# Peptides against a protein of PDB entry 5OK6, part 174

Target 1, 215 residues: chain A of PDB entry 5OK6
Amino acid sequence: ELPGLDSQWRQIENGESGRERPLRAGESWFLVEKHWYKQWEAYVQGGDQDSSTFPGCINNATLFQDEINWRLKEGLVEGEDYVLLPAAAWHYLVSWYGLEHGQPPIERKVIELPNIQKVEVYPVELLLVRHNDLGKSHTVQFSHTDSIGLVLRTARERFLVEPQEDTRLWAKNSEGSLDRLYDTHITVLDAALETGQLIIMETRKKDGTWPSAQL

## One batch from the design tools (peptide; made by RFdiffusion4, then SolubleMPNN)

Design b2_p28_1_s3 (from b2_p28_1, 14 letters changed)
Fold by OpenDDE base, seed 4:
Structure b2_p28_1_s3 (fold): chain B 215 residues (1-215), chain A 28 residues (1-28)
Amino acid sequence: as target 1 above (215 residues)
Amino acid sequence: MEEEERAREEEERRREEIERLLAENSAA
């Protein structure tokens, strides 16, 4: 059953637990398509529960690039294309209005950046490859706050690298050259890694030499 | 005061850089 309109407004828009609540690192937030949200605002502000302004079920279809992988469209802007809601508010709206059948929620995490919290709407999708098979990529999502060490560990796991094998990473830059990721303690952000960027895992040879040293 | 001002300017520059990188990753 739908709560009273004033109760809906207070629950979703209140500054303490609603849309305007402070961001906290690690929390889940959800995207809601802006037009739907504005329709909801108009509905609950109108004071008539039977009004023609009823928003219907949440439908984020316009935010998706595809219905297979449910990737977001590029270049979406907060406040223009979507609004961000904390998990509690999102779940209330879904409970009250429903979500379009088969459409997944657009869940994102709050990340801690230097002196700022943001909902990471676009995590970094890296193309992980091995130095000896550049044509076989694995796309993996990382946070901008993830370390290069995590990227390396993830690559090792994905390629089933044995613990005793030494590996290192290279990033293909915009000029098409390879930059070695020497420091594994820096973040994906600090390394300026971008979505779609090729990350090459090099494995040390049994003779103790690196394949790249022969290039 | 000058050190605090420089630190704030560096912080703002870093924030702008972060926002740019986040936006660029949204366009890839």
Scores: peptide ipSAE 0.205, ipTM 0.722, DockQ to the pose 0.021
Fold by OpenDDE base, seed 2:
Structure b2_p28_1_s3 (fold): chain B 215 residues (1-215), chain A 28 residues (1-28)
Amino acid sequence: as target 1 above (215 residues)
Amino acid sequence: MEEEERAREEEERRREEIERLLAENSAA
């Protein structure tokens, strides 16, 4: 059952628990398509529950580039294409209006960055490869806050590297050269790694030499 | 005052860099 229009507005838009509440690291937020949200605003602000401004079910179809993997379109902008809602507000709207059949919720996490909190709408998708087989990649998502050490551990796991084998990472830059990821304690963000970037895991030879040292 | 101003400028620069990198990673 739909609550009163004023009650809906207070639950979703109030600055304490609604859309305008402070971001907290690790919390889940949800994307809502902007046109639907504006229609809802018009409905609840109109003061007439029988109004033709009823928004219907939440439909985020325009935010997706595909209905198979449910990937977001590139270049979506907060406030223009979508609105971010905290989990409580999202669940209220879904309970009141429903979500379009078959569409998954667009859940994202708040991340803590230097001097800023952000909802990470676009995590970094890296192409992990081995130095001796560049044609076989594993696409893996990482947070911008993940360490290079985590990227390395993930690569080792995906390629079934034995614990005694020594490995290191290289990033292929936009110029096509390889940048060595020396510091494993810095983040993906600090290393300026980008979606679609090739990350090469080099394995040390049994003779103690690195393959790259011969080039 | 000059140290506080430099600290604010560096913080803003870092914020802008973060926003840029987050936006660039929107291209999947």
Scores: peptide ipSAE 0.205, ipTM 0.723, DockQ to the pose 0.021
Fold by OpenDDE base, seed 5:
Structure b2_p28_1_s3 (fold): chain B 215 residues (1-215), chain A 28 residues (1-28)
Amino acid sequence: as target 1 above (215 residues)
Amino acid sequence: MEEEERAREEEERRREEIERLLAENSAA
């Protein structure tokens, strides 16, 4: 049974625990398709539980690019295409109305950036490759707040690099040249890495030379 | 006052740059 309409509104639309609450780093937030959310708002503000304005189950279909990988469409805008709800508010709505059959929740994390907290709707998808086999890529998702060191460790793990092997990273830029990622302490954001960007892991030769030094 | 205003403008510019980078990664 649905809670009272005023109770639903107060539970979801409040500045302390609902939609309007401050963002906190590491918390989970969820995307809700804007049209559904607006219909829900109209329903709960209308004061009639039997109204034809009943929103039905949450349906985020218009936010997805495909129903296979459940990737978001590019260029979605907060307040226009979707609203963000904290985990508690999302779970209330799902418990009251349900989620469309087969659709996963669109969960995202709050990240801490210089002087701002933001829900990271679009984490960076990098194409990791080895210098000696550019045709075999591993797509891996990273936060903008992840370090280049984490990218390197992840690449080493994916390619089963032995601990004694020395490795380093290169990023292919928009001009097609390779930029060396020297500082492993900077973030993905600081390095200006982008989704779909090719990241090349170079492995040091047994003779102590780097493959790139011979090119 | 001028230093605080410059600091606020620099902070806002940095925020806008971050927001742009995050949005650009959404379009790729």
Scores: peptide ipSAE 0.198, ipTM 0.718, DockQ to the pose 0.020
Fold by OpenDDE base, seed 1:
Structure b2_p28_1_s3 (fold): chain B 215 residues (1-215), chain A 28 residues (1-28)
Amino acid sequence: as target 1 above (215 residues)
Amino acid sequence: MEEEERAREEEERRREEIERLLAENSAA
């Protein structure tokens, strides 16, 4: 049941779970397409529930690059393309208006960065490969706050590397050269890893030599 | 005051750097 228009406005804009609520690390926020949100604002500010300005169901179609993987379009800007709402506000809007059939919610996490909290709208998608089979990539999503150690562990898991096998990572840079990721304790952000970047897992040979040392 | 101002400027610079990096990753 739709609450009164003033109640909707207060709940979403000025409530404890309103859009202006401070970010908290680990919490979920949701993207809402900007035009829909503006239509909703106009509707609830108009004061007439029977108004032709009724926004209908939430439709985030314009934010998606594809309807298969539901990947976001690149270069979306907060306040221009979408609005961020905390989970409670999002769930209220979905409850009141519904979400377009078949569309998943666009859920993102608040991450803690040095001196700032941000909703991580674009986690880093890395292309993981083995040094001996560059043709077989696995796309895996990481937070900017994830460690290189986690990337390495994830690569080992995806490639079914046995515990006794020694492995290390290389990142292909924009110049096409390979940068070794020596420090596994730094974050994806600190390593300046980017979406679409190729990450090569090198496995140590049984003779104790590294394949790259022979190149 | 100058030390506190410098600290705020450094924090702001770091924030801008992070925002740039996040934006760059969003464009990739």
Scores: peptide ipSAE 0.198, ipTM 0.719, DockQ to the pose 0.020

Design b2_p28_2_s1 (from b2_p28_2, 12 letters changed)
Fold by OpenDDE base, seed 1:
Structure b2_p28_2_s1 (fold): chain B 215 residues (1-215), chain A 28 residues (1-28)
Amino acid sequence: as target 1 above (215 residues)
Amino acid sequence: MPAPVVLEEAERRRDPNIYDASEFVAAF
């Protein structure tokens, strides 16, 4: 049963527990398509539960680039294309109105950057390849706050590298050159890695030399 | 986001940790 309209408004828009609450690192937030949310606002503010302004099921279709991988469109803007809700508020709306059949929730994490907490709507998607097989890529998502060390470990795992094998990373930059990712303690953000960027894992030879040393 | 340090082409050629992608692929 739907709660009273005023109760819905307070539950979702309450500055302490709703949409306006402070961000906390590690928490889950959810995207809601802006037009649906505005329709819901109009409905609950109208005071008539039987109003023609009933928003129906949550439909985030316009936020997705495709319905196969459910990737978000690029360049979406908070407040223009979507609103962010904390997990509790999202779950209330879903329980009251439903989510369009087949659509996944758009869950994102709060990350802590040096000076701000932010919902990371767009994690970095990197194309991982081996130096000797550039045609076989693995697309893997990373947070901007993840270390280069994690990227390296992930690449090693995906390519089934043995523990005794030494590896290192190179990033292809926008100018078409390769930058060695020497410091594994810096973050993806610090390394200025971007979505779609090619990351090459180089494996050390059995003779102790690096393939790139032949350059 | 911190802006990546844009190195001049001459500076990149002097850095042993920066290679041309075409040369890199040819070496492997």
Scores: peptide ipSAE 0.033, ipTM 0.530, DockQ to the pose 0.046; fails the geometry check
Fold by OpenDDE base, seed 4:
Structure b2_p28_2_s1 (fold): chain B 215 residues (1-215), chain A 28 residues (1-28)
Amino acid sequence: as target 1 above (215 residues)
Amino acid sequence: MPAPVVLEEAERRRDPNIYDASEFVAAF
């Protein structure tokens, strides 16, 4: 059963778990399509539970590029295209109104950047490949705050690299050249890695030489 | 920055899954 309209408003906007609560690193937040959210606001502010302004189930359809992969459209802007809600608020709305059939929730994490917390709406999706088999890729999502070291470890894990094998990463640029990722302590953000970018894991040969050095 | 290196395999193969993510970066 739907709570009273005033209770809904207080819970979602001004509650302890409301929309305006401070961001905390590691917390989950959810995207709500802006039009739906505005419709909900109008509904709860209208004072009539039987109003024709009833928002219906949450519908985030316009935020997705497609209904197959459920990837977000590029270039979505907070406050224009969507609203961010903390997990508790999101779950309340879902429990009250439901979520459009078949749509996944759009969950994102708060990350800690230098001097700011932010909901990372667009984590970086990298295409991981081996230097000798570019046709076999593993697509993996990383936070901008993840280290290159984590990317390397992840690549090693996905390709089942033995512990004794030495590996290093190259990022393919738009010109087709490879920029070696020397510093594994910098972040994905610092390395300016982007979604869809090819990351090549080079494995050192048994003779101690690197494949790239033999070119 | 180190000089860019081009691996032989990278010269011969283009990954069709590479796409521009500039909009994602801009939205971050």
Scores: peptide ipSAE 0.021, ipTM 0.396, DockQ to the pose 0.034; fails the geometry check
Fold by OpenDDE base, seed 2:
Structure b2_p28_2_s1 (fold): chain B 215 residues (1-215), chain A 28 residues (1-28)
Amino acid sequence: as target 1 above (215 residues)
Amino acid sequence: MPAPVVLEEAERRRDPNIYDASEFVAAF
């Protein structure tokens, strides 16, 4: 059942717990398509629950590239294409109006950067490969705040590398060159890694030599 | 209160010390 219009407005737009609340690292926020949200605002501000301004179910279709992988379109802008809501506000709207059949929620995390917290709408998708089989990639999503060390550990896990085996990473640049990722303590952000970028895991040989040194 | 801030790609900070181009791995 829909609560009163004033109650809806207070739950969603309240500056303490609603849309304008402070960000906190690790919290989940959700994207809502801007046109739907504006229709909802018009409905609750109109003061008539029986009005023709009823927004219907939440429909984020215009934010997705496709309905298969549910990836976001590139270049979406907050306040123009979508609105960000904290988890509590999102769940209220879904309970009141529903979400379009088959659409997943667009959940994103607050991350902590130096001196600022942000909702990470576009985390980085890396293509992880082995040096000896570049055609077999594993796509894995990482936060900009994740370390290169985490990327390496993830690659080792995906390729079932034994603990005693030594490994290192290379990044393929847009121009086709390969740069070694020496510092595993730096973040994905600081390494300037990009979505769709190929990351090559090299495994040390049993004789103690690296495959790249034999080229 | 400030609105939620979205992380943009323009905020990338490349550390020049983490990369070393290897001519040998160009053969990969």
Scores: peptide ipSAE 0.024, ipTM 0.421, DockQ to the pose 0.063; fails the geometry check
Fold by OpenDDE base, seed 3:
Structure b2_p28_2_s1 (fold): chain B 215 residues (1-215), chain A 28 residues (1-28)
Amino acid sequence: as target 1 above (215 residues)
Amino acid sequence: MPAPVVLEEAERRRDPNIYDASEFVAAF
């Protein structure tokens, strides 16, 4: 059942599940294209359900750079390009108006940073490779709050590294050289890892030597 | 310190749609 316009406004804007609701780490929030959202606001604030201001189905097409991987365009700005809604509000809007056919929801997680909660619109996608086989890469998404240890464990899992095998990570830097990721307890953010960055997993040889030591 | 890897990866980082290291040479 579609609620009245006033009820829609209250649920999305001012309700306990509204867009102004406090962020909580681990929660899912969703992006809504700004123009659509403003059209919706105008519609519900107008008080006339039969008005020409009906927003239609949610269409986030302009937020995507591709319709294959459904990656977001770079440099999108909250409040300019999109609004963020908590899961409940998003699901209400989708139930009321629908989502454009074929488009996935743009779901993002709230992360806890030292002094702030934020919706992580752009998590870090790292390119994981083995030192001896660059042709077999794995693109894996990480939160800025994930540890380097998690990156290492993930790499080990993706490459089916046996528990007894010792591994370590290198990051390719902007100069084209490799920086050793010594501290596995720091975060992706602390390590300043970036989307698209090559992360090389080095596996220790059976003789106890590291391949990199021979260079 | 391992040798530098191919610098072209930095260009790939600019394109979030491309995540393939097959074109690069290992520094190991």
Scores: peptide ipSAE 0.022, ipTM 0.458, DockQ to the pose 0.061; fails the geometry check

Design b2_p28_2_s2 (from b2_p28_2, 11 letters changed)
Fold by OpenDDE base, seed 1:
Structure b2_p28_2_s2 (fold): chain B 215 residues (1-215), chain A 28 residues (1-28)
Amino acid sequence: as target 1 above (215 residues)
Amino acid sequence: RPAPVVLEEAPKEVDPDIYDASAFVAEF
């Protein structure tokens, strides 16, 4: 059953618990397509529950590049293309109106950046490869706040590297050269890694030498 | 965008910090 229109408005738009609430690191927020949300606003503000302004099911189709991997379009802007709702508000709207059949929710995390919390709408997608097989990439998502150490561990796991094998990372830069990722304690953000960037995992030889030392 | 943290260059004599990608691909 749909709550009263005033109750819906207060539940979703209340600045303390709704859309305008402060961001907190680690919380889940959800994207809602802007036109749907504006139609919902008009509906609940209109005061007529039987109005022709009824928004119907949430439909985020315009936010996706494709319906296969459900990747977001690039360059979407908060307040223009979508609104962000805290998990509770999102779940209320879905329970009241439904979500378009087959569409996944667009869940994102609040991350802690220096001096600001932000919903990370676009995590970094890195292309992980081995030095000796550059043709086999694994695309893996990372937060900008994840460490290079996590990237390295993830690469080791994906490539089934044995615990006794030593590995290190290289990043292909915009100039086409390879930069050594020495510091594993810095973040993906600090290392300025970007979506689509090639990350090469080098494995140490059994003789204790690095493949790259012969270059 | 925060300025990229310049990773401290290790001594180029032992472990070069920057490789040409073509050289790397040619050997591996």
Scores: peptide ipSAE 0.036, ipTM 0.491, DockQ to the pose 0.051
Fold by OpenDDE base, seed 5:
Structure b2_p28_2_s2 (fold): chain B 215 residues (1-215), chain A 28 residues (1-28)
Amino acid sequence: as target 1 above (215 residues)
Amino acid sequence: RPAPVVLEEAPKEVDPDIYDASAFVAEF
């Protein structure tokens, strides 16, 4: 059942619990398509529940690049293309209006960066490969705040590397050269890794030599 | 909301051991 229009407005636009609330690291926020949200604002501000301005179900179709992997379009801008809502506000809107059939929610995390909290709308998608089979990639999403150590562990898990096998990472740079990721404690951001970047996991040979040492 | 803060790229420790990816692909 839909709450009263004033109650809806207060729950969603509240500065303590709604859209304008402070960002906190680790919290989930959700994207809502801007036109739908503006129609909802007009509906609840109009004061007539029977108004022709009723927004219908949430439809984020215009935000998606594809309906297979549900990837976001590149270059979306907050306040122009979408609005960000905290989890509680999102769940209220979904419970009141529904979400378009088959569409997943667009959930994103608040990350803590040096001196700022931000909703990470575009996490980094890395192409993980093995040095000996560059044609078989695993696309894996990472936060900019994730460590290179996590990237390495994830690569080891995806490629079923045995615990006793030694591995290290290389990043293919824009010049087509390979930069070795020596420090596993730095972040994806610190390493300046980008979406679509090739990350090569090198496995140490049984003789104790590295494949790359022969290059 | 404040403008998207451009994440200051942490100084890339340019690892001096830059290998040509084409050489790496060709030997493997």
Scores: peptide ipSAE 0.037, ipTM 0.468, DockQ to the pose 0.052; fails the geometry check
Fold by OpenDDE base, seed 3:
Formats: structure tokens, sequence, C-alpha cells
Structure b2_p28_2_s2 (fold): chain B 215 residues (1-215), chain A 28 residues (1-28)
């Protein structure tokens, strides 16, 4: 049974798990398509459960660029295209109205940046490759707050690099040259890595030489 | 022909940060 309209409004907007609650780093938040959310607002504010303003199931179809990989469209704007809800509020709405069949939730994490917390709607999608096989990429998502060390570890894992093998990363820049990622303690943000950027994992040779030193 | 990958001269020495990252992967 659906909760009373006032109870729904309080739970989603003004509750301890409401839309306007403070962000906390590491929490999951969810995107809801703006028109659906506005229809829900109109429904619960109207005070008539039998009204023609019933929002139906949550449908985020307009936020996706494709229904294969379920990637978000580029350039979506909070408050215009979508609203952000904390996990508890999202789960309430899904339990009350349902989610469109086959459509995944759009879950995102709160990240801590210098002096600001935000929901990271667009994590960085990197193309990980080996220096000797640039045609075989692993696409992996990283937070802007993830370290280059994590990118390196992830690349090693994806390419099944043995613990005793030395590896290092290079980023292909906009000019087409390679910038070495020396400091593994800096973040993806600090390294200015971007979505779609090619990251090359170089593996040290058994003779102790680097492949790049022979170019 | 793919454009030659111009790699800047990387120091030949094992970067300690890479060693620590590799050691960290070996511990897990």
Amino acid sequence: as target 1 above (215 residues)
Amino acid sequence: RPAPVVLEEAPKEVDPDIYDASAFVAEF
C-alpha cells in the first residue's frame, strides 16, 4: 500500500534520508529523471491519490544514451535533467512506484574534493592498454578521487601481471604524446585524466630494461 | 601507419612509488 501523500513528501524531501540532507563521502545517491520527479511532486502535493497526476513507474530512459551499456548522456544538468536522491529515498520511491522494467538504477557516489562534497555523476572512464598491444583495451571507470596507484593496480589485475613484474603508466595526451604518470599517490583529478583517455601500462623487460627506453 | 608513440625520456631507475604500488599488490 502506498503511504499517505504527506508521508511520501516528508520522507523524500524533508526526512532524515531526504533529498536535501547533507552529502556524506562514500554514500550512494541515485539519479531520477526530472519530469518524473516533478510529476511525483505534483501528485503528492495535490492531496488526491485518485488524481490524474499519478506519476507511474520511475523511468530514466531519457537520461541514457543507450540501453545496451546504460551510459548516461553527456552534459546532463542537476535540477534540469535529473534530481539526486539518497539511497533510502530512492529505495522508497522504487518500492512505491516501481522502476521501468529492465532499466538499471543510476547509482553514483559522493566524493570528497577540496572544500566540497558532490555526487560524482560522471566518473572517469579510462582506456587501459598494454604497451605491446594498444589495440586491446579494457575500459574501466575511476573516481576523480582515485589514486594513480589504484589505476596501476587495476591495470595489473586486468592484464594478469604477476607481482614480481614491474609496471608503470603513461597517459596519452591531446597532442598524441605520452606523459608518464610518475607519482602514483596523486589522484585521477590531479593528473587531469579524462574520459576516453588512453592509459598505457608499460611492463619492464626481463633484462631490466624498459620498452620505452628503446624508442 | 600508427603515429609513432613518442615517449618522453623516462628515468631508467625503478620509481619507488611504483615499487610500493607493486609491493602493495603483492600483499593482497
Scores: peptide ipSAE 0.026, ipTM 0.414, DockQ to the pose 0.030
Fold by OpenDDE base, seed 4:
Structure b2_p28_2_s2 (fold): chain B 215 residues (1-215), chain A 28 residues (1-28)
Amino acid sequence: as target 1 above (215 residues)
Amino acid sequence: RPAPVVLEEAPKEVDPDIYDASAFVAEF
């Protein structure tokens, strides 16, 4: 059942779980397409529940690059293309209006960056490969706040590397050279890794030599 | 021909002992 219009407005904008609440690391936030949100604002501010301004179900179609993988379009801007809502506010709107059939929610996490919290709308998608099979990539999503150590562990897991096998990472840079990711304690952000970047997992040979040392 | 990936020879600093992945699991 739809709450009263004033109640909706207060719940979404000014409630304890409203849009303006402080960001907290690890919390889930959701994207809402800006036009829909503005139509909702107009509806609830209009004071007439039977108004022709009724927003209908939430439709985020314009935020997606495709309806197959549900990847976000690049370059979306908060406040222009979408609004961010806390999980509770999102769930209220979905409960009241529904979500367009077949569309997934656009859930994102709050991350802690140096001196700032933000919703990470665009996590880093890395192309993980093995040094001996560069043609077989696995796309894996990472937070900018994830460590290179996590990237390495994830690569090991995806490639079913045995615990006793030593591995290390290389990042292919824009010039086509390979940068060794020596420090596993730095973040994906600190390593300046980018979406679509090729990350090569090198596995140490049984003879104790590295494949790269023979190049 | 795929361009040869020039691995810049990072100086042969002693590869820090690749910590056994098992060692990382033991500290969490």
Scores: peptide ipSAE 0.032, ipTM 0.431, DockQ to the pose 0.027

